# Peptides against a protein of PDB entry 3J47, part 73

Target 1, 121 residues: chain A of PDB entry 3J47
Amino acid sequence: IRLTNQLKSLKGLQSKLKDVVEYLDKVINKELPINHTILGKLQDVFNLLPNLGTPDDDEIDVENHDRINISNNLQKALTVKTNDELMVIYISNLVRSIIAFDDLIENKIQNKKIQEQRVKD

## One batch from the design tools (peptide; made by RFdiffusion4, then SolubleMPNN)

Design b2_p22_2_s3 (from b2_p22_2, 14 letters changed)
Fold by OpenDDE base, seed 4:
Structure b2_p22_2_s3 (fold): chain B 121 residues (1-121), chain A 22 residues (1-22)
Amino acid sequence: as target 1 above (121 residues)
Amino acid sequence: VKSLIEKLRKLAEELEKLIEEL
């Protein structure tokens, strides 16, 4: 029961992150205009994330070492059942930021669809 | 933008691994 609810919550978070990636791919492909509000919320998500390596410090063999360190730190943060109130607050803020970002993506897709309908009428 | 997508892709891949390990 507890594990199934955690798995369901993680699958829900993964689905929302996939929607975010698909949105950003459409923005790169110029299918959607850049939204500064969406980018600002995404920056807020990354400012909450523990140091997903700044690409600006050190020309040292990073492709294999960074995957292991990010996996170990995120796995330690998510799998260590530490009663760390700070991690619960952090995850709760991260999840709230991702939900708010997903709602902005959906609202932008809907607004574009409404504009395309108004131009056809 | 590209750096931001790569960071999101990495986060999504790490969540996928965590889900597969559960």
Scores: peptide ipSAE 0.019, ipTM 0.551, DockQ to the pose 0.514
Fold by OpenDDE base, seed 2:
Structure b2_p22_2_s3 (fold): chain B 121 residues (1-121), chain A 22 residues (1-22)
Amino acid sequence: as target 1 above (121 residues)
Amino acid sequence: VKSLIEKLRKLAEELEKLIEEL
């Protein structure tokens, strides 16, 4: 149940992230005007992201055997649990922010379509 | 813009991996 809800929330986040990518592709293709407010808020979202791509923080010293492993496993388990819990809170806040941006993007796309129709009439 | 799309793509890929691990 908890895992299924986390997976559904994460799939929802992935879908909304895809919508943001499709918006940015339309902006690159000059199909939509650059919205500096959207871009600034997306930059803020990325500045709040933990570095999702350094595999190198797992190289804290493979040099000292056997008695440090239980305290390091407890600290690593507490750090992993805290990181997982912080990651869930972070993802939850990120999801809320991305939903609000998706709604803003959709509203801007709709407003542009309405303006393009009014210029053709 | 291009740097932001690449960051979004990376975030999407990491979210996909996290979904596959769950």
Scores: peptide ipSAE 0.019, ipTM 0.529, DockQ to the pose 0.500
Fold by OpenDDE base, seed 5:
Structure b2_p22_2_s3 (fold): chain B 121 residues (1-121), chain A 22 residues (1-22)
Amino acid sequence: as target 1 above (121 residues)
Amino acid sequence: VKSLIEKLRKLAEELEKLIEEL
């Protein structure tokens, strides 16, 4: 039950991401006008994603070996818990931003279809 | 814009692969 609901939610997120890609392709092809609100929400999505795929250049500051090992285990456990809690907050905000973005895309597609119908009549 | 689209396409492909592995 929990795994099936997680998989369903992930498939829903994947579908929304495909709709976003299709919208952006239409914007590149000049088939749709650039919507700055849509681009702003998309930028918010990428700012909330952890750096997916460069192991280059945030220095592991590996300079303080040998006097902090007992306070660091509680602080590392608290930092891991805080990072997990922050990660859940970031993912929740990301998902909300993607949902609001998908609703905005759908509204823009519908409004364009209505305008194209009104010009044909 | 183009860089943002490529990042989003990559994310969508990674999620697709993760779903297929499940």
Scores: peptide ipSAE 0.018, ipTM 0.530, DockQ to the pose 0.439
Fold by OpenDDE base, seed 1:
Structure b2_p22_2_s3 (fold): chain B 121 residues (1-121), chain A 22 residues (1-22)
Amino acid sequence: as target 1 above (121 residues)
Amino acid sequence: VKSLIEKLRKLAEELEKLIEEL
């Protein structure tokens, strides 16, 4: 029961992150205009996250260590067994930020679809 | 934008790994 609820919450978070990636791909492809409010909220999310490494760090060894540390920190924060209240609070705030951001993306995509439909009619 | 996508992809991959380990 507890593990199933954690897995469901984690799958929900993964889905919301995929929606964010899809939004950013549409922005890159010029399918959507750049929204500075959306980008600002993404920056806030990443300022909360530990360093995920830059893709330009030619130090393959540092990136793997940082990824393992992030995975372990996320696992610790999401597992009921780790009494790190700070990590639980941190992940809870991150999840809330991602949800509020996904709702903003959905609202902007819907508004654009409505405008495109009104221009075709 | 590109750097943000790469960071999100990395985060999504780490979450996927965590889901597979559970």
Scores: peptide ipSAE 0.018, ipTM 0.532, DockQ to the pose 0.512

Design b2_p22_2_s4 (from b2_p22_2, 13 letters changed)
Fold by OpenDDE base, seed 1:
Structure b2_p22_2_s4 (fold): chain B 121 residues (1-121), chain A 22 residues (1-22)
Amino acid sequence: as target 1 above (121 residues)
Amino acid sequence: TKELIEKLRKLAEELEKLIEEL
Protein backbone atom coordinates (compact mmCIF):
# COMPACT_ATOMS: atom_id res chain seq x y z
CA ILE B 1 0.00 0.00 0.00
CA ARG B 2 2.60 2.70 1.04
CA LEU B 3 4.99 1.85 -1.87
CA THR B 4 2.15 1.75 -4.43
CA ASN B 5 1.13 5.19 -3.17
CA GLN B 6 4.74 6.48 -3.54
CA LEU B 7 4.95 5.14 -7.13
CA LYS B 8 1.52 6.63 -7.87
CA SER B 9 2.70 9.96 -6.41
CA LEU B 10 5.87 9.83 -8.56
CA LYS B 11 3.86 9.02 -11.73
CA GLY B 12 1.53 11.84 -10.75
CA LEU B 13 4.54 14.19 -10.41
CA GLN B 14 5.89 13.09 -13.83
CA SER B 15 2.46 13.68 -15.40
CA LYS B 16 2.28 17.13 -13.77
CA LEU B 17 5.76 18.02 -15.09
CA LYS B 18 4.68 16.96 -18.59
CA ASP B 19 1.57 19.15 -18.22
CA VAL B 20 3.86 22.05 -17.14
CA VAL B 21 6.13 21.55 -20.20
CA GLU B 22 3.08 21.41 -22.49
CA TYR B 23 1.67 24.54 -20.83
CA LEU B 24 4.97 26.41 -21.25
CA ASP B 25 5.20 25.33 -24.93
CA LYS B 26 1.66 26.68 -25.52
CA VAL B 27 2.70 29.97 -23.87
CA ILE B 28 5.90 30.14 -26.01
CA ASN B 29 3.83 29.44 -29.16
CA LYS B 30 1.39 32.23 -28.10
CA GLU B 31 -1.50 29.71 -27.99
CA LEU B 32 -2.08 30.74 -24.36
CA PRO B 33 -1.71 34.16 -22.70
CA ILE B 34 1.16 34.69 -20.27
CA ASN B 35 -0.09 34.05 -16.74
CA HIS B 36 2.31 35.81 -14.37
CA THR B 37 0.82 33.98 -11.34
CA ILE B 38 1.58 30.55 -12.87
CA LEU B 39 5.07 31.69 -13.96
CA GLY B 40 5.77 33.07 -10.46
CA LYS B 41 4.69 29.75 -8.89
CA LEU B 42 6.89 27.79 -11.34
CA GLN B 43 9.82 30.05 -10.42
CA ASP B 44 9.12 29.40 -6.71
CA VAL B 45 9.15 25.62 -7.40
CA PHE B 46 12.37 25.76 -9.48
CA ASN B 47 14.04 27.98 -6.85
CA LEU B 48 13.54 24.98 -4.48
CA LEU B 49 15.14 22.62 -7.07
CA PRO B 50 18.88 22.19 -7.72
CA ASN B 51 20.46 23.59 -10.84
CA LEU B 52 19.06 21.22 -13.42
CA GLY B 53 21.45 22.00 -16.28
CA THR B 54 25.15 21.89 -17.11
CA PRO B 55 27.30 24.50 -15.24
CA ASP B 56 28.00 26.18 -18.65
CA ASP B 57 25.04 28.66 -18.57
CA ASP B 58 27.22 31.15 -16.63
CA GLU B 59 25.90 34.25 -18.47
CA ILE B 60 22.99 36.25 -17.13
CA ASP B 61 23.77 39.90 -16.62
CA VAL B 62 26.83 41.57 -15.23
CA GLU B 63 24.89 44.76 -14.37
CA ASN B 64 24.62 45.75 -10.75
CA HIS B 65 27.81 46.84 -8.96
CA ASP B 66 29.80 45.30 -6.13
CA ARG B 67 27.74 45.18 -2.83
CA ILE B 68 24.53 43.42 -3.92
CA ASN B 69 26.58 40.84 -5.88
CA ILE B 70 28.37 39.32 -2.83
CA SER B 71 25.11 38.83 -0.90
CA ASN B 72 23.23 37.61 -4.01
CA ASN B 73 26.13 35.36 -5.17
CA LEU B 74 26.44 33.95 -1.64
CA GLN B 75 22.63 33.53 -1.47
CA LYS B 76 22.69 31.99 -5.00
CA ALA B 77 25.62 29.73 -4.04
CA LEU B 78 23.92 28.80 -0.73
CA THR B 79 20.60 28.29 -2.58
CA VAL B 80 22.34 26.14 -5.25
CA LYS B 81 24.17 24.14 -2.56
CA THR B 82 20.97 23.73 -0.52
CA ASN B 83 19.03 22.77 -3.65
CA ASP B 84 21.71 20.20 -4.65
CA GLU B 85 21.61 18.76 -1.11
CA LEU B 86 17.79 18.66 -1.18
CA MET B 87 17.93 16.89 -4.58
CA VAL B 88 20.39 14.27 -3.30
CA ILE B 89 18.01 13.64 -0.37
CA TYR B 90 15.00 13.55 -2.72
CA ILE B 91 16.70 11.19 -5.22
CA SER B 92 17.94 8.96 -2.35
CA ASN B 93 14.39 8.71 -0.97
CA LEU B 94 13.03 8.09 -4.49
CA VAL B 95 15.57 5.32 -5.21
CA ARG B 96 14.79 3.74 -1.82
CA SER B 97 11.07 3.79 -2.67
CA ILE B 98 11.71 2.22 -6.12
CA ILE B 99 13.92 -0.56 -4.65
CA ALA B 100 11.31 -1.30 -1.98
CA PHE B 101 8.64 -1.38 -4.74
CA ASP B 102 10.72 -3.81 -6.81
CA ASP B 103 11.15 -6.05 -3.73
CA LEU B 104 7.35 -5.91 -3.27
CA ILE B 105 6.78 -6.93 -6.92
CA GLU B 106 9.29 -9.78 -6.62
CA ASN B 107 7.68 -10.98 -3.36
CA LYS B 108 4.23 -10.92 -5.03
CA ILE B 109 5.55 -12.85 -8.06
CA GLN B 110 7.18 -15.43 -5.76
CA ASN B 111 4.00 -15.76 -3.67
CA LYS B 112 1.96 -16.27 -6.87
CA LYS B 113 4.39 -18.99 -8.06
CA ILE B 114 4.18 -20.72 -4.64
CA GLN B 115 0.35 -20.66 -4.81
CA GLU B 116 0.41 -22.05 -8.39
CA GLN B 117 2.73 -24.87 -7.23
CA ARG B 118 0.44 -25.67 -4.26
CA VAL B 119 -2.53 -25.97 -6.67
CA LYS B 120 -0.59 -28.46 -8.86
CA ASP B 121 0.30 -30.67 -5.90
CA THR A 1 9.83 37.16 -20.22
CA LYS A 2 10.23 34.84 -23.30
CA GLU A 3 13.74 33.80 -22.20
CA LEU A 4 12.45 33.11 -18.66
CA ILE A 5 9.66 30.88 -20.03
CA GLU A 6 12.18 28.98 -22.17
CA LYS A 7 14.46 28.48 -19.12
CA LEU A 8 11.50 27.22 -17.06
CA ARG A 9 10.59 24.83 -19.92
CA LYS A 10 14.15 23.44 -20.05
CA LEU A 11 14.23 22.98 -16.27
CA ALA A 12 10.87 21.17 -16.31
CA GLU A 13 12.02 18.91 -19.18
CA GLU A 14 15.31 18.10 -17.43
CA LEU A 15 13.45 17.27 -14.21
CA GLU A 16 11.09 15.04 -16.24
CA LYS A 17 14.10 13.21 -17.77
CA LEU A 18 15.72 12.81 -14.35
CA ILE A 19 12.49 11.28 -12.99
CA GLU A 20 12.24 8.97 -16.04
CA GLU A 21 15.84 7.74 -15.52
CA LEU A 22 15.06 6.83 -11.87
Scores: peptide ipSAE 0.026, ipTM 0.630, DockQ to the pose 0.249
Fold by OpenDDE base, seed 2:
Structure b2_p22_2_s4 (fold): chain B 121 residues (1-121), chain A 22 residues (1-22)
Amino acid sequence: as target 1 above (121 residues)
Amino acid sequence: TKELIEKLRKLAEELEKLIEEL
């Protein structure tokens, strides 16, 4: 039950991500107008996600000198740290769910063997 | 703007792939 609900929630998230990709493709193709409020919210969502790629060590330079860099570097460092902490929590919960699923499979296999023995006696 | 949209598209596609591998 719990794992089936987690898998259903994950499939629901995957479907929503597909809808987001299709929306962004329509905006790229100029089929839809650029909505800055939607783009800002998508950026906020991705800023809360673990880093999905290697940090390209190559985008520390271009465009805007003076006072924004220290607050942005601290905010970027805090965001990266928070994302790494969220990734560790996510992986830990995933591993726990896999172990609990394995234990459930083993228990079902054992219970089936016990029932098959009781039907032969 | 266009570059930001393309970056957001790539991140969404990478997250979709990660979810499909789970």
Scores: peptide ipSAE 0.024, ipTM 0.621, DockQ to the pose 0.282
Fold by OpenDDE base, seed 5:
Structure b2_p22_2_s4 (fold): chain B 121 residues (1-121), chain A 22 residues (1-22)
Amino acid sequence: as target 1 above (121 residues)
Amino acid sequence: TKELIEKLRKLAEELEKLIEEL
């Protein structure tokens, strides 16, 4: 029961991250206008992920090493610190932020569809 | 702006893969 609910919540989070990736691809392709509120909050989400790593890896190579370190630190945080109260707070803030993005993305996609329909009539 | 959006897209995709591996 607990494990099944955790897996269901994790699958829900994965689906919302996919919607974020699809939204960002539409913005890159100029299919949707840039929303600075969505982008700013998405930056805030990712800026919380490096804080899950211990502060012990020295300043070398800002373009490719930081991504592997962020992914490894997040994976290590999720696997090793499953009982860390700080990790639960960070994941809870991450999840709340991703939910708030999904609602904003959906609202922007719907508003664009309504505008495109009004231009065809 | 475009480079920032592409960086955010890749981070979201990496986080999606990490969640799929759990």
Scores: peptide ipSAE 0.039, ipTM 0.649, DockQ to the pose 0.167
Fold by OpenDDE base, seed 3:
Structure b2_p22_2_s4 (fold): chain B 121 residues (1-121), chain A 22 residues (1-22)
Amino acid sequence: as target 1 above (121 residues)
Amino acid sequence: TKELIEKLRKLAEELEKLIEEL
């Protein structure tokens, strides 16, 4: 049950990240106007992410190979587990912000269509 | 502004990939 709910939440997040990428592509293509409030929220979102994008900077040479590794590996494992729990809370707040954003886009698209229809009548 | 949007797109794609690997 708990694992199934986490997997369902993760799949929900993946779908919403795809919606964010599609939105950013529409903004890049000038199909949608730039919304600074949305870009600011996306920046706040990425600034609260632990560095998810560097597999390549933990090769800093620390030649001292046998007593620092067990304490750092336990602290790294506790930090990873705490980061995973914080990441789930953060993801939940992100998803809420993205849903409220999708509703705002839909409302703006509908309002624009209503305004274009009123100018044709 | 355009460079910022492209950076945000790359970060969203990297996050999507990381979530697909979990």
Scores: peptide ipSAE 0.044, ipTM 0.651, DockQ to the pose 0.170

Design b2_p22_3_s2 (from b2_p22_3 with E7K E9A T13E E18K E21K)
Fold by OpenDDE base, seed 2:
Structure b2_p22_3_s2 (fold): chain B 121 residues (1-121), chain A 22 residues (1-22)
Amino acid sequence: as target 1 above (121 residues)
Amino acid sequence: LIEELKKLAEELEELIEKLEKE
């Protein structure tokens, strides 16, 4: 039940991320005009992504490296000029759900570590 | 930018699917 509600929220995030991609495709196609406020908010989102994926130096999971690389490539790509006040709402929801997703991953990693410790004891 | 957002969306999809299987 709690996991199913988190999964529903995460599916809602994925849908919003697809909407952001479709919006950015329309911006690249010059169907929508460029607004700098969203670039700042996208940058704020991607400045939060590295803080969601820093393992302490002793357990670098390959999935966290790929996310850090995507975040770094995306942060580099966010230096390019972006658009429209409607994305700030999508981005704020993206941030909230990335934070909730990080909390879920961290809780899952901790639960796995606790189970592995209980199997060793 | 868009291509990296597509990759992030795909990674989120895979992680959702992993969480549905557990």
Scores: peptide ipSAE 0.017, ipTM 0.441, DockQ to the pose 0.580
Fold by OpenDDE base, seed 3:
Structure b2_p22_3_s2 (fold): chain B 121 residues (1-121), chain A 22 residues (1-22)
Amino acid sequence: as target 1 above (121 residues)
Amino acid sequence: LIEELKKLAEELEELIEKLEKE
């Protein structure tokens, strides 16, 4: 019962992830126009991912009001690239946590089978 | 990014299919 509800929630997450990947492929292949509302919500999801970047870089000062378009595009491209690298790390840790959860389930099933066999002998 | 998201979706599919067999 608790396990079946967790599995159903995970299946629902996987289906949504597959739909997002398929949408992004169609946008890259120019088969669909870029929907700024979907892209904005995807960016909000990425901004809610825990920033698994090492806390190493104090200081780059806010100076110069006339470089705003090139600095914001470069800082946005660097922030997108850094968020993409951090997302790969987050995804890898999520997958590892799910694998470790699967191994715990298998170990619990095996331990239950061994206990049921010991009660019959 | 997108290829890593595809790989994650495939790994999640395999894990769900395994958990449905147990």
Scores: peptide ipSAE 0.019, ipTM 0.515, DockQ to the pose 0.514
Fold by OpenDDE base, seed 1:
Structure b2_p22_3_s2 (fold): chain B 121 residues (1-121), chain A 22 residues (1-22)
Amino acid sequence: as target 1 above (121 residues)
Amino acid sequence: LIEELKKLAEELEELIEKLEKE
């Protein structure tokens, strides 16, 4: 139940992200006018991604480093002032939910691998 | 920017697919 709701929320986020990418491709192709409000909102999204990826300093797994790097590269690409504190709070909560969900997935994958090893020994 | 957004969308897709297999 909790996992299914988190997965549904993550699928909903992924769908919205795909819609934003499709919108940006149409703007690049000059099929749609540049909407500075959508771009500003997208910038607010990425300025919050790096501040939520501080796991405590004790597990440098190489897979978490690539996501932090993508988030940091996005932040560097998006040097625009966040003027919408309410959107900042909403996205902070969303990304925190994604990270806590990813940690839960990784912990489950690791626990499954440990159980499969214990059944082989 | 857009390519990194595409990468983030793909990583989220891969995570969702890993979760659907567990």
Scores: peptide ipSAE 0.017, ipTM 0.502, DockQ to the pose 0.561
Fold by OpenDDE base, seed 4:
Formats: C-alpha cells, structure tokens, sequence
Structure b2_p22_3_s2 (fold): chain B 121 residues (1-121), chain A 22 residues (1-22)
C-alpha cells in the first residue's frame, strides 16, 4: 500500500517532468516565448538535485583496509541513508516545484488557446 | 539544462522500472 502510493506518485512526477521537457522543446522551437521565471525555478530544482551517484563510483575504494570497513560501512550506510533521505526530501521538493510549474504551464497554454480563439473570432 | 532534464527523466524511468520489477 505505501510502496504502491509512492510508485504512483513517482509515475506522476515522471509524467510531469516529461511535460516540462516538451515545454522546453517548444521554447527551443520558438513555439512559446522564453519565460525567465520558469527557467530560474528550473535551475533551483537542479541545484537541489543530490548527485545521483553513478553506481560505478562504488567500485574504486574496495581495495584498502578491513579496519576502515566498519567506520566506512557506518559512514557509507549513513551517507547512503542520508543520500536516500535527501533524495526523498529532494523528490518531495521537486514534486512541489514541478506541480507549481505544471499549473503555471497549463495556465499559460490555456491563456494562449483563449487568445488564439479570440483572434479567430 | 535541457539535456540534464532529459537525463533526469531517463534516470527516473529506470528507477520506476526497477521498482516495478521488485
């Protein structure tokens, strides 16, 4: 139940992130005007991204010392747990930022459609 | 920026696919 709700929320986040990419592609293609407030909020989102550690950085430190392993396993378990907790806090803040951004995009798209209809009438 | 968003979208897709296989 909790995992299914988290997975559903993560799928919702992925869909909204795809809508953000599609919006940015329309801005590149000059189909929409550049909004600096949107780009600033998007930069704030990236500055809050934990380094999604490539799994390949975990292989370089396996060769030195069985006595550092308990302090490093506690520090690695605390760093992994802190990275997972920071990732959950980050995903939660990212979700809030993307929801507020999606509402802004939807309002801009609706306002553009209403203006295009008023120019055809 | 846009390439970083595409990469983040791909990383989230892979994470969702891993969580669906568990």
Amino acid sequence: as target 1 above (121 residues)
Amino acid sequence: LIEELKKLAEELEELIEKLEKE
Scores: peptide ipSAE 0.018, ipTM 0.533, DockQ to the pose 0.518

Design b2_p22_3_s3 (from b2_p22_3, 6 letters changed)
Fold by OpenDDE base, seed 3:
Structure b2_p22_3_s3 (fold): chain B 121 residues (1-121), chain A 22 residues (1-22)
Amino acid sequence: as target 1 above (121 residues)
Amino acid sequence: LIEELKKLREELEKLIEELEKQ
């Protein structure tokens, strides 16, 4: 029961993260203009995420081997926060930021479709 | 900016892959 609910919540989060990736692809491909409000909400998501290692600068040892997956940093951050309460607050803020981001994505995609229709008419 | 959005996409794809392994 607890594991099944965690897996259901995880699948929901995964679907929302896929919607975020699809939005980023549309922005990268110049299909959508850059929106600083959306990017700010995405930054709030990542500032909550334990450092997904961007290899841009400053301090810890360039000397062991080809499998520092973002997996290990996320697993370390989920395992090292032995305070279940801080983990629940973190996950709650992450999920709220992802939901608010998904709503902004959908609103922007809809607004673009409406503008493209108005230019064809 | 566009290159940072590509890095960010790659990080999200890795996060999704990790969530698929659990």
Scores: peptide ipSAE 0.048, ipTM 0.635, DockQ to the pose 0.080
Fold by OpenDDE base, seed 5:
Structure b2_p22_3_s3 (fold): chain B 121 residues (1-121), chain A 22 residues (1-22)
Amino acid sequence: as target 1 above (121 residues)
Amino acid sequence: LIEELKKLREELEKLIEELEKQ
């Protein structure tokens, strides 16, 4: 039961991350306008993720010493079995940020489809 | 900007792939 609920929650998170990728593809392909508020929220989500061992992250502007401390605390909370309470807090904040971002993406995609239909009628 | 969005997409795709392996 507990493991099945964790797997269901992880699959839900994975689906929302796929919706984020689909949004980015539409922006890259110029199908959607660039929204700096959406991109700022996405950057805040990534700054909360543990560094996924990509050798090329050495060029994203070190403008907040406080953001490095939060990312290091999440990475430490995920790697150290002894801080389950901080891990739950950081994961809960990450998941809330991703949910709010996904809802914003879906609303923007739907509003565009409605506008494109109204221009064809 | 567009190249940064491509990098960000690639990082998300790697995260999704890692979540699919677990």
Scores: peptide ipSAE 0.049, ipTM 0.645, DockQ to the pose 0.081
Fold by OpenDDE base, seed 2:
Structure b2_p22_3_s3 (fold): chain B 121 residues (1-121), chain A 22 residues (1-22)
Amino acid sequence: as target 1 above (121 residues)
Amino acid sequence: LIEELKKLREELEKLIEELEKQ
């Protein structure tokens, strides 16, 4: 049951990656205009991929090495020649993530103050 | 830009192939 759900999730990810490749082919073939917003969101997804590139601890399976190399090359392919528009999209998404983090910090501070007040009453 | 999209495609195709081996 858990393995079947993991395989289903992996197949779902693989299908979405194939849809992204098909989209890129249409853009490369000039069948679709370059959409910098889609490319920026794609870049964000890859920047949110865990950097497989910190080997903490002593078992580099060959499969992990290939995945690390692909992830690093993909990050390079996405960072090489950031058109100023893609950089603005990236910065805008980074700023949104920082704002969301600040909102989480403020919510945590408020919840702590509410708990401290409930202990004094 | 188009050349970087081709590189991105190639790396995605490799990632898909590696996911198909598992």
Scores: peptide ipSAE 0.039, ipTM 0.600, DockQ to the pose 0.124
Fold by OpenDDE base, seed 4:
Structure b2_p22_3_s3 (fold): chain B 121 residues (1-121), chain A 22 residues (1-22)
Amino acid sequence: as target 1 above (121 residues)
Amino acid sequence: LIEELKKLREELEKLIEELEKQ
């Protein structure tokens, strides 16, 4: 149940991130005006991103010490578990920020469609 | 601004790709 809900939330996050990319493409292509409130919320989302360390952050731990295996395995297991737990809390806050952002995008797209319909009538 | 939006798009595309690998 918890793992299935996490996987469902992750798939929902991925879909909403695709909607954000589509919005950014429309802004880049000048199809939509720049919204500083939307961009500010998007920057807040990125500042919340843990550095998904490039796969090279696992190499910083290969050069130091074949002799602290119990304390470092507990601290690595706690750091990996804390990184996974912080990543889950972070993904949850990111999802909340992206939902609030998606509602702002949808409201703006709907307002644009209503304005374009009113110009055609 | 436009170049910052392009960088932001590229970072989001990388994040989506990483989420597709899990």
Scores: peptide ipSAE 0.050, ipTM 0.649, DockQ to the pose 0.080

Design b2_p22_3_s4 (from b2_p22_3, 10 letters changed)
Fold by OpenDDE base, seed 1:
Structure b2_p22_3_s4 (fold): chain B 121 residues (1-121), chain A 22 residues (1-22)
Amino acid sequence: as target 1 above (121 residues)
Amino acid sequence: IIEKLRELAKKLEEEIKKLEEE
């Protein structure tokens, strides 16, 4: 149940990231004008992203002695848990930034459609 | 920038897929 809700939230985030990429492709193709507010929010997203790149440097060697292991496993479990909690906070802030960005994209697409209709009438 | 977003979206897709296989 909790894992399924987290997975749904991650799928929702992935969909919004795809929408952001599609919007950026439309901006590159000059189909949409550059919006500095959208670029600012995107930059806020990117300033967060450099910390997503290192899950692989904590293979510190499993080999030596049973009494250091319980304190180090508890400290490693607390550090992993703290890193996971920081990652969850980070992802949550990233999600909020992407939601706010998606709302700005949708509002801009709608405003463009309204302007294109008004120019045809 | 956009390529990094595409790569991130792809990594997130691969992680979601791993979590669906568990």
Scores: peptide ipSAE 0.018, ipTM 0.562, DockQ to the pose 0.500
Fold by OpenDDE base, seed 5:
Structure b2_p22_3_s4 (fold): chain B 121 residues (1-121), chain A 22 residues (1-22)
Amino acid sequence: as target 1 above (121 residues)
Amino acid sequence: IIEKLRELAKKLEEEIKKLEEE
């Protein structure tokens, strides 16, 4: 039940992230003009991104022999737990930024469709 | 920047798929 709700939320996030990528591709291809409000929300997403990039900072030094295995496993478990708690806070902020960005993209697409209809009438 | 977002979206898709197999 809890895992299924997390998976559903994560699938929803993935869909919104795909919509963001498709929007950015349209902006690169010059099919859509850059919107400064969308760009600001994109910057909020990027300011969060550096914390996703290091599964490799778990190289805390495999060099100290024979007496610390319980304290290092507890500190590593506390560091992993703290990293997991920080990752949950990070993902929560990233999700909030992506949702706010997706809503702006959808509003811009709707406004463009309304303008294209008004030019045909 | 956009390539990093595409890579993130792919990594997230792979992790979701692993969580669906559990």
Scores: peptide ipSAE 0.017, ipTM 0.562, DockQ to the pose 0.511
Fold by OpenDDE base, seed 3:
Structure b2_p22_3_s4 (fold): chain B 121 residues (1-121), chain A 22 residues (1-22)
Amino acid sequence: as target 1 above (121 residues)
Amino acid sequence: IIEKLRELAKKLEEEIKKLEEE
């Protein structure tokens, strides 16, 4: 039940992230004008995202057996947990930025449709 | 910027998929 609700929330976030990508593709294709307010909020989003480095394989040199692996798995699990907790904070701020972005995208799409109607009349 | 959003969307999809398989 709790996990299913978390998955549903993550799927909702993924959908909104796809809408942002689609908007940016329309801006690149010159189908929509560049909105500096939208771009500014997007920059704020990226500045809040933890550095989604590729896992640079920091090859923690696999040369010292067994007792370090449990400590490294615990430290990696603590680092992953800390990164996941930080990621939840960053994703929460990202979601707020994306919601405020969706309203601006919708307003711009509507304004474009109104202008295209006025040019046909 | 867009490629980083696509990568984030993909990572989120992969993580959702893992959590659906558990």
Scores: peptide ipSAE 0.018, ipTM 0.563, DockQ to the pose 0.564
Fold by OpenDDE base, seed 2:
Structure b2_p22_3_s4 (fold): chain B 121 residues (1-121), chain A 22 residues (1-22)
Amino acid sequence: as target 1 above (121 residues)
Amino acid sequence: IIEKLRELAKKLEEEIKKLEEE
């Protein structure tokens, strides 16, 4: 039961991350305009993401030491199955940030489709 | 940035798959 709910939450997070990637690909392809509110929320998501770099990326300014510790703890919580409580806390914060972002992405994609239909009529 | 998100999505998929096998 607890594991099934965690797995369901992780699947939800994965789906929303795929939606974010699809949105960013459309923005790069100039299919969607850059939205600064979406970009700001994306930065908030990145501040919650583990550093996926190797520990040899030794050029992160010393002024972010607390964010580096949070990122390392998050990376450890995502890579080490053995601390389910820390993983749930970090994932729950990440999921909340991504949910609030995904609703904004989906609304923008839908609004564009509606506008493209109205130009064809 | 996008490649790091793709890598995260892939790592999460691999971890979900391992949790489904347990």
Scores: peptide ipSAE 0.018, ipTM 0.564, DockQ to the pose 0.546

